Peptides against a protein of PDB entry 6RGO. Designs and how they scored, part 283

Target 1, 392 residues: chain A of PDB entry 6RGO
Amino acid sequence: MALKLLGFNQDATCFSVISSNKGVTIYNCDPFGKCFELEKSTSNDEELDFLVEMLFSTSLIAVVDKTIGASKRKKLKIVNTKRKATICELTFPHEIMDVIMNRKIICVVLKSDQIFVYDISCMKLLRTIDVRGEKLKSTSKFRNSEAVGDIGVRVSLSTDNNSILCYSSYSKSDKENAPLNDIVVFDALKCIQINVLPAVHQSNIVCIACSPDGMLMATASEKGTIIRVFKTIDTENDEPILVNEFRRGSRPSRISEMKFNHDNTLLACVGESDTIHIFALPVTTTEADANEDDTLQQSSHSLSSSINGLQYISKGLANRFGKIIVSKIPTQSQQRHVAYIKIPENAKYRIGFPKDTTNTIHICGEDGNYLVYSIPRNEVGPCTLVKSNTFD

## One batch from the design tools (peptide; made by RFdiffusion4, then SolubleMPNN)

Design b2_p23_6_s3 (from b2_p23_6, 13 letters changed)
Fold by OpenDDE base, seed 4:
Structure b2_p23_6_s3 (fold): chain B 392 residues (1-392), chain A 23 residues (1-23)
Amino acid sequence: as target 1 above (392 residues)
Amino acid sequence: SLPTFAKFDEEEYKKLLEEVKKE
């Protein structure tokens, strides 16, 4: 059967799939099994396409039927899975491209590059973000509807109550074909822009991950060779803080999903390659409560590795306005993965990090495999398979 | 144009959110 993966929920306790014969199925991870089915509304042999966003392990799901007709693709349904009832139906002016939520906020991304931010508690619209801005409303020839490939506004939302929204934005270049290579950090509750990271890649951003606490974000471009991790809120001299730069590979390959683990110590990425990569992050010590006086002169051996090496000013990050995100990270010091998982070629996989086990990753494939891996901490190497299940 | 509500059962939605807060 053709399976299409929709992904894991926020805490990787559930995942959703489309089965061509059945419709949408939601699986529980532990104990493994079907927890919800949304039956196919049509007997037609049409390829099913859905968006499904589940609110953690709860009975609340957001559903968009993308299978047939421009009308359904514009309709968000809020469904109670226990009652099998549609409680709310919202019709948007344009096709829904993505839906993301936490316990406070629902964000709806449209093909028009608009983000609608809702208060989940009452379904009140808090903000409409127009990523094209008012000036581009007149001159945006809809990119011919056929050739609007996978390039659109990307979003990620913190899973916490702070509700930090990271989204891709157009660079301020007067070019009609400005890349989506800026990141905006937005407080979705207060509806305030917190930060703007200009030109984080040379090409369009195709993948964003926000950390669960909203303090970090990871970005990847269409090339998918480099992953950059930034602080979301904090700045150094009003400039963005690049925390890490990871090399996924030397060959271009699209990254479809990235996720942080619960404690921000790991970043996983998956895409069109035969390999899930897991990167280690430095532990961000919150500098909060070390007020107490204890004089222990532990010699901070500043690994001032004397990077005497040539300032290869990578000419590439020169935005037209002279703000280069200088990767202070030499191309030679690009960190590689600490762990990996081999997956079948051409199988689409999705990833999730469970909350309670920071060294465990959940993965599921369009091959019908749900797999749980242990991540090595002390050595660079393959992850160990701990549990496997199959689904249809 | 703004999004339009085609259906919204506020009472059932409030009940769902009360269930979600207990999970």
Scores: peptide ipSAE 0.508, ipTM 0.939, DockQ to the pose 0.901
Fold by OpenDDE base, seed 1:
Structure b2_p23_6_s3 (fold): chain B 392 residues (1-392), chain A 23 residues (1-23)
Amino acid sequence: as target 1 above (392 residues)
Amino acid sequence: SLPTFAKFDEEEYKKLLEEVKKE
C-alpha cells in the first residue's frame, strides 16, 4: 500500500499517516499501536491527501481533506477522536496549506499567503496576517501569484504557552519577484510583531523550526545546504542574533522538516537525502553555573580543521547580509558534534523528539518503519537503534 | 473575506477542551 507521512505530534507521542486504502491512521509511539482511524469517505482511486494536526496526545485533531478535486481543501474540521465526531467546521476563502497548534493557538495558513490565528479555547479569530499585504505596504509591488510553484508562506509555532509564531515573509527588495527570505517573529497570544529577520537566506525559505520555548528558530532555503539558527526575541544593537550555522551537505537537497529537542541542545533535520542529521547546539550556560572548574582537558586535536572553515564563511556573510551580528560564536572548545541516521534512498521520513528523553529521537518512514534511536553524546557518529516497529 | 462556520457545537467543544485539560 502507498503510505504518506503526515508527521509526529508536538511531543512525539503519536504520529499520523495516510494509507491509500484506509484513510488517516494515528499511531501511538509507546505502547506502539493504532489509536485512531479516519475512514476514507470516497470510493474513488484518487490519491488521498490530508492535513492532520493532533493536539499532543489528546482527543482533539484538526483535519483538512486536500484530495485532488475535493471541494474540502478550504475546510478545517475539528474532530473529537474519542467520539469520532466533527465538532467544528470552518470554511476559508482559499485552500489551506498548513495547520499548526499548541494548547493556546491554532494557526491556519492559506494559499493566499494569509495566516489566520485563532484562540483554541473558543475558536475566536485573534488575527489575520496578510503576508502579501505586508509586502505591498513595504514594496508597493504585487507579485502575480501564478508564477511561484510549491513556494508558499512557511510557519512554525512554539509548543509552549508563549505561542511564538515564526513565519516567512517577502523581502523589501525593489524586485517584483522578491523571495520569501525574511522571517517575522510574532507573539500569537498578544498579536504583536516581536522581531523581523531580513534576508536570512538568498532564496525562498522552505523549512522553519521554532524551539519548544520559542527562544530559537532554525531556517533552511530551497538549496538546503545551510541551516541557520537565530534567536527569536533577543537582538544585539537592533540586529538579529545568528547563534549557529550548520552545513547539512555540499549538494542541494530539499529539507522537509527540522525539529529542536525539548532542552534546545539538539537540532535534527530530514528531507530528500539518505541521511537524517542531528546537530549539537551550544548550551548557552547562563554565567551563573560557570563556577564548577571541571577542567575536562579532553584532547582538542582532530575535529578543529572542519570547524575553522565555518568561521571564515561567517565573516564573509556579515559583509554581504548586513550587520547580522554573528554573536561571537564562542570559539570555546565545545566541539559541536553531529550525529546521523542513515535512511533508505527515496523514503520520506518524519522526525520527533520525545519530551522526557532529550537524547532520543523518534522517526517514521513511508516504508512503514517506526524507529527509535539513541543519540551519542559529545561524539560524531551514527545513532544507535533502540526500538523498531512496523505499520501498514 | 472572513472564514465562516459551517458547524460549531460550542458545548461539545467546551467538553472536548475540558477533557484536553485533564490529559
Scores: peptide ipSAE 0.512, ipTM 0.941, DockQ to the pose 0.910
Fold by OpenDDE base, seed 2:
Structure b2_p23_6_s3 (fold): chain B 392 residues (1-392), chain A 23 residues (1-23)
Amino acid sequence: as target 1 above (392 residues)
Amino acid sequence: SLPTFAKFDEEEYKKLLEEVKKE
């Protein structure tokens, strides 16, 4: 059957898939099995397309039917999965492009480059963010350039209660085709802008990940060769703090998803390449415990990893970011560990990090594989397969 | 235009959120 992956929930306890014959199915990861099915409302052989966002392991899901006609594509449904009942139905002025949520907030992204922020407790609209309207205020010449193809506002929300929203915005360049290469950091609860990271890439941002606590953000452009990790809230001399720069590869390849693990020690990325990449992040030691003189001489094993594509750009950071103050993260020259998973080149995969096991990653494929991998922490190398299941 | 509610069962939604808070 043709499968289309919708992805994991916030804690990777469940994942959602579209089956061409059945509609939407939600699987539980452990114990592995179907926990919910949304039946296809139509007998038509139309290609099924849905947005489904699940609130953790709860009975609350948001659903958008993208399959049939412009009217349904504008409708958000809140469904109680235990009752199989639509509780709320909201109609938006434009097509819904994305829906993200946590225990406090629902964000609805429209094709109009608008973000609607809702209080989940009552479905009250807290804010409308108009990303185009921000551009119109900065640039006297807003051409209604319809977003050409896949270019649109990208969003990521912290999974915690702080509800840090990161979204892509248009650069202030007077160019008619200003790229979506700025990031805005927004407190979704207080409805205030916290930070703006200008020109974080040279081209449009196509993937954003916020850390679970909202303190870190990862970004990738259309090239998908470089991933940048920033602090979201903290600034140094009013300038954004670049924490990490990773090279995924030498060849351009789109990144479709990135995720942080729950302790902010790993960043995973997946996309059109045959490889899921997992990058080690420096542990943010709070400066307080720097007094313990534990000279653990971790032997500098020169892992001459002949991994032809993964280079940590240690030296190059200073020259490309003119004013981005790379915080002098003390050159703890700890070789940042990189792990990887090989996947089929033509299979779309999604990734999730379980809360309880910081060294484990869940992945699922449109090939019908649900896989659990162990991540090596002390070496650069492949992840080890721990569990596998199949779904239809 | 603002988004419009075509359906909102506020009582059932409150019950759903009370269930979600216990999970």
Scores: peptide ipSAE 0.506, ipTM 0.938, DockQ to the pose 0.913
Fold by OpenDDE base, seed 3:
Structure b2_p23_6_s3 (fold): chain B 392 residues (1-392), chain A 23 residues (1-23)
Amino acid sequence: as target 1 above (392 residues)
Amino acid sequence: SLPTFAKFDEEEYKKLLEEVKKE
């Protein structure tokens, strides 16, 4: 059967899949089993395509039917899974490309490069973000999505109540084909732009992850060789906004998903490669807890010597705001993974971090495998398989 | 153009959000 993965929810307690025979199925991770099924509305052998975003473990889901030929690609449905009832239907002016949510906010991304920000408590529109800006309205033919692959606005939302929205934006180059290589950081509750990170990659950004607390953001370009981690907010201290640079590999490969764990100590990435990579992040000790636990300092000292190499920021391209965001970091300061998982070639996988176990990762594959891995603490190496289940 | 509501059951939606706050 052809399975298509939709992904994990915010706390990796559930995952969603499209089955060619059944429609949308949501699985609970523990105890493992089906918790919801959305049957096909059409008897046709059409390739099903859906967006499904689940709000944590709750009965609230957002659903978009993206099936080819379906006149429904512009409709967002809010469904109560427990009642099997559609509560809300919103029709947008353009095709829906993505839907993300937390306990406060729903963001809807359109093919028009617009982001609609809603208050989840009442479904009131708070903001429409036009990523193309007013000047490009006249000349930018809609990127006919037929020839230029999945290059669109990418978004990530913090899972906390601060609701930090990170999105890719067009560089201010006078070129008609400006790359999506800027990042905007946006407070989705206050509707305020917090920061703009220009030219974080040389090519289009294809993957973004926001940390659960919204303090960190990871980015990858279409090359997928380098992952960069940034602070979302300028600290008053002259600390570099670029905190980490990780090397996934030497060969170009698309990254489809990245996730932080719940304590911001790990960043995982998955994509077209045979390997899920897990990177260690330096624990930003806030000055307050410097007193007691001497034992964790030994592992941090080996990482701190690599961070001092970041201070040789050559005077690169100052943006129009005088800030150098990305210098040529020496290839020697690029950290590799601390852990990995081997996956079958050509199998698409999705990743999630459970809330209560920071050294555990959940993965699911289009091969019908749901797998739980333990991440090694003291050694660089493979993750250990702890639990496995199958689904159809 | 703004998005349009084809359906919105505000009372059912409030009940769903009250369940979401207890989880």
Scores: peptide ipSAE 0.510, ipTM 0.940, DockQ to the pose 0.899

Design b2_p23_6_s4 (from b2_p23_6, 11 letters changed)
Fold by OpenDDE base, seed 1:
Structure b2_p23_6_s4 (fold): chain B 392 residues (1-392), chain A 23 residues (1-23)
Amino acid sequence: as target 1 above (392 residues)
Amino acid sequence: EKPTFAKFDEEAYKELLKEIEKE
């Protein structure tokens, strides 16, 4: 059967798939098994497409039927999975491109480059963000909307109650075809813009991940070769703080998803490549724990040579991108290890980090595999397969 | 244009939200 992956929920306790024959199915990760099914409403051989966002392990799901030709592409349904009932149905002026949520906020992204921010407690509209309207205030030139490219506004929301929303915005460049290469950081609860990160890539941003606490954000462009990690709120001299720059690969490849683990120590990325990459983030030791003088003199020799190449690229880019104060990535020899998982070529995978096990990653594939991997802590190398299940 | 509610069961929605307060 053709499977299409929707993704994991916020804590990786469940994942959602589209089966061409059944419709939407939600699986529980532990114990592994089918927990919900949304029946196919149409007998047509049309390729099913859905957005499905589950709110943690709750019975609340947001559903959009995106099937081609469906008038339903503008409809958001809130469904109670236990009752199998639609509780709320909202109709938007334009096609829904994305839906994200946490315990406080629902964000709905439209093809019109509008973001609708709702209070989940009452479904009250808090804010409409018009990313095009913001561009028009900054640039006198209307982009003709006919750039049919799969390039829209990208969003990510913190999973905590702080509800930090990161979204891609249009650069203030006088070019009629300004890329979606700026990022806005927005407090979704207070409806206040916190920060703006200008021109974080040269091309459109296609993937954004916010950390669970909203303090970090990862970004990737259409090239998918470089991943940048920024602080969301903190600035140095009114300039954005670049915490990390990772190279996924030398060849261009689309990144479809990135996620932080729950303690901000790991960043995973997946896409069109045969490899899931897991990057170690430097623990920002707050100066308080610097007192334990544990002189682990472990032999730093061999891996130093490949990391030095990344430092030279940073100095040259800092002059062309405005003064992104690359906070002195402490040249302290915290050996940034990279872990990896090999996946089948052309198989789409999704990733999730469970809350209770910071060194474990959940992955699922359109090949019908659900896999649990252990991540090595101090070594560059492959992840170890711990558990496997299959689904149809 | 503003989004429009085609359906909203406020009582059933408040009952569903009690699951969120327990997590």
Scores: peptide ipSAE 0.523, ipTM 0.944, DockQ to the pose 0.867
Fold by OpenDDE base, seed 4:
Structure b2_p23_6_s4 (fold): chain B 392 residues (1-392), chain A 23 residues (1-23)
Amino acid sequence: as target 1 above (392 residues)
Amino acid sequence: EKPTFAKFDEEAYKELLKEIEKE
């Protein structure tokens, strides 16, 4: 059977899949089993496509029927899974590309590069973000609908109540084909722009992850060779703070998903490669509790790592592309993965981090495998398989 | 264009939200 993965919920307690024969199935991770099934509404041999976003372990799901030829591609349904009932139906002017949510906010991303921000408590529209801006409304020839591949506005939302929304935006280049290589950080509750990170990659951003607390974001471009981690809110001299730059690989490979663990100590990435990569992040000490006066003279062994890295100030690139965040991190000091999982070639996988076990990762594949891995902390190496289940 | 509600059961939605507030 052809399975299509929809992904894990925010806390990796559930994952959703499309089965060609059955429709949408939601699985519980522990105890492993089916918890919800949405039956196929049509007897036709049409390839089923859906968006399903589950709100944690709750009975609330957002569903979009994306099946080709369906007028339903513009319709968001809020479904109560326990009641098997559609509670809300919203029709949008354009096709829905993505739906993300937390306990406060629902964001709906359209093919028009619009983000609709809703208050989940009452389904009131808080904001419409037009990523193309007002100037492009007149000149946005819909990129011919057939050739609009995977390039669109990408979004990620913090899973906390702060509701930090990170989205890709067009660079301020007067070019009709400006890349989606800027990031906007947005407070979805207050409906204010907090930060703008210009030109974080040279090409379109195809993957964004926000940390659960909204303090960090990870970005990857179409090349998928470099992952950059930034602070979302904090700036240094009004410039974005690059926390980490990771090398996934030397060969281009698309990253489909990235996730932080719940304590921001790990970043995982998955995509078209045979390898899930897990990177270690420095522990961001929240500076808040530094008030207690304890004079412990811990000798600052200045690891004066002699960064004699040649300043190849390539003078030439500065003028043509806006303020590219040129990594000051030498290409040689790009951190590699600390852990990895090998997955079957051509199998699409999704990743999730459970809340209670910061060293555990959940993965599921279109091969029908649900796998739980332990992540090594002290050594660079493979993850250890702890639990496996199969689904159909 | 503004999104349009084709259906909204406010009572059933408020009941669903009580589950979210408990987690």
Scores: peptide ipSAE 0.528, ipTM 0.944, DockQ to the pose 0.887
Fold by OpenDDE base, seed 3:
Structure b2_p23_6_s4 (fold): chain B 392 residues (1-392), chain A 23 residues (1-23)
Amino acid sequence: as target 1 above (392 residues)
Amino acid sequence: EKPTFAKFDEEAYKELLKEIEKE
């Protein structure tokens, strides 16, 4: 059967798949089994395509039918899985490209490069962000969206109640073909722009991950060779906004998904390569807990000495929006993975971190494998398989 | 153009909100 992976929910308690024979199926991870099924509305052998976002382990799912020829690509459905009923239907002016949510906010991304921000408690529209409208104030020509197939606005939302939204935006370059290589950090609850990170990569950003607390953001470009981690907020202490630069590989490869674990100690990435990479993040000790556990400091000291080479060239009177955030980080400061998982070539995988076990990763494949791995703590190496299940 | 509601079941939605508040 052809399976298509939709992904894990926010806490990796469930994952969603499209089965060519059944439609959308949601699996529970522990105990492993089917928890919901959305049957096909059409008897046709058409290749099914859906967006499905599940809100944690709740009965709330957001569904978009993306199937070719379906007049439904502009419709968001909110479904109660327990009642098996559509409770809300929203029609948008353009095709829906992505849907992301937490306990407070639903964000809907359109092919028009618009982001609609909703209060989940009442489905009230809080904001429409027009990423193109911001560009047009700087550049006189609309990009005709027809020619840019796979390149659109990317979004990530914090899983916490702070609801930090990170999205890709067009650079202010006078070039008609300005890349989506800026990042905007947005408070989705207050509807306030917090920060703008200009030119975080040389090419379009294709993957963004926000940390659960919204304090960190990871980015990857079309090249997928370098992953950058940024602070979302400027700290008063003149600390560099760029906190990490990781090397996934030397060969170009698309990254499809990145995830932080729940304590911001690990960043995982997956994509078109035969390898899931897991990177260690420096623990940002908040000044308060400096007293007791002297044992973990020895591993962090070797990593901190390489970061001091980021000379911020503060060139003079350039307005706040003109700071070159990415000086050429010396290639020697680029960290590799601390752990990895080998996956079959050409199999698409999705990743999730469970809330209760920071050193465990859940993965699922279009090959029908659901796998749980333990991440090594004391050595650089392969992850250990702990559990395996199959699905159809 | 603004998004349009074709359906909204407030009672079923209030039931889902009680699940969200417990997690």
Scores: peptide ipSAE 0.523, ipTM 0.943, DockQ to the pose 0.832
Fold by OpenDDE base, seed 2:
Structure b2_p23_6_s4 (fold): chain B 392 residues (1-392), chain A 23 residues (1-23)
Amino acid sequence: as target 1 above (392 residues)
Amino acid sequence: EKPTFAKFDEEAYKELLKEIEKE
C-alpha cells in the first residue's frame, strides 16, 4: 500500500501515517501498535493528503483534510481520538500549510504566509503574524509571485510551556525575489518578538527546528549542505549567537526534518539523502553548578579536550549599512556528524527523540518500518538497531 | 478575513483539556 508519513509527536511516543486504503493511522511506539484510526471519508481512489498533529500522548489531534476540494484545505478539525469526535472546526481564509502545537499554543500556517497563534486552553486567537505584511512595511513591494513550489513560511515551536516560536521571514532586500532567509523568534504566549536573525542562509530556509526548551534553533536552506544552530533569545552585542555550523554533506540535498533531543545534546536531520545525520552539540554548562564544593572525584572523562581549539571568531563584519552578515564559520571549523543511520534510497523517513532515553532515536519510513536506534556517545560511527517493527 | 468556527463543542473541549493539564 502507498504510505505517507506525517511524523512523530513531540516526545516520539506516537507516529502518524496516511494509508491510501485506510486513511490516517496513529501508532503507539511502546508497546508498538495501532492506537487510533481515522477512516477515509470518501470511497474515491483519490490520493489522500492530510495534516495531522498529535499533542503528545493525549487524545487531542489537529487534522486538516487536503485531499478533497479547496474548502476542506482551509478547515482545521480538533478531534478527540478516544471519542472519535470532532470537537472544534475552524475555517481559515487560505489553505492550511502547517499546524504545530504544544500544551499551551496552536500555530496554524497558511499559504498566505500568515501564522495564526491560538491559546489551546480556549481556542482564542492571540495573534495573527503576517510575514508578507512585515516584508511590505520594509520593501513596499508586494511579491505577486505565488510561492513557487515548496517555498513558504516555515515554523517550529518549543515543546515546553515557554512556547518559543521560530519562523522564517523575508529578508529586507529590495530584490523582487527576496528569500525567506531571516528567522524571527517570537514568544507565542506573550505575543512579543524576542529576536530577529537576518540572512542566516543565502537561499530560502526550508527547515527549522526549535529545541524542546526553546533556547536553540537549527536552520537549513534549500541547499541542505550546512545546518546552523543559533541561540534563540540570547544575543552578543545585539548580534545573533551562532553556536554551531554543521556540514551534512558536500552535495545539495533537501532536509525535510530536523529534531533536537530532549537535553539539547544532539541534533538529527533527515531528508532526500540515504543518510540520517546526528550531530553533537556542546553541553552548555550553566555556570550555576560551580559553587558546590562536594568532593566526588568521579572520573567524568570529559570529551572537552578536543573542541577547545574553536575560537569562535564571531567577526561579525558589521557592514556600514547595519546588515548583520552572520559570519560564516570557516569551512575548517564546520563539524561533521558524530553518528548516522543508513536508510533506503528515495525512502522518506521521519525522526523523533524519546524523552526518557537521550541516546535513542525513533525513525519511521514510508517503507512501513518503525526502527529504534541507539546513538554512540563515545565514538563517531553508525547507530545500532535496537528494535524494529513493521506497519501497513 | 478572520477564521470562523463552524463547530465548537465547549463542554467536550473542556473535558479534553483536563487530559492535557494532567500531563
Scores: peptide ipSAE 0.524, ipTM 0.943, DockQ to the pose 0.869

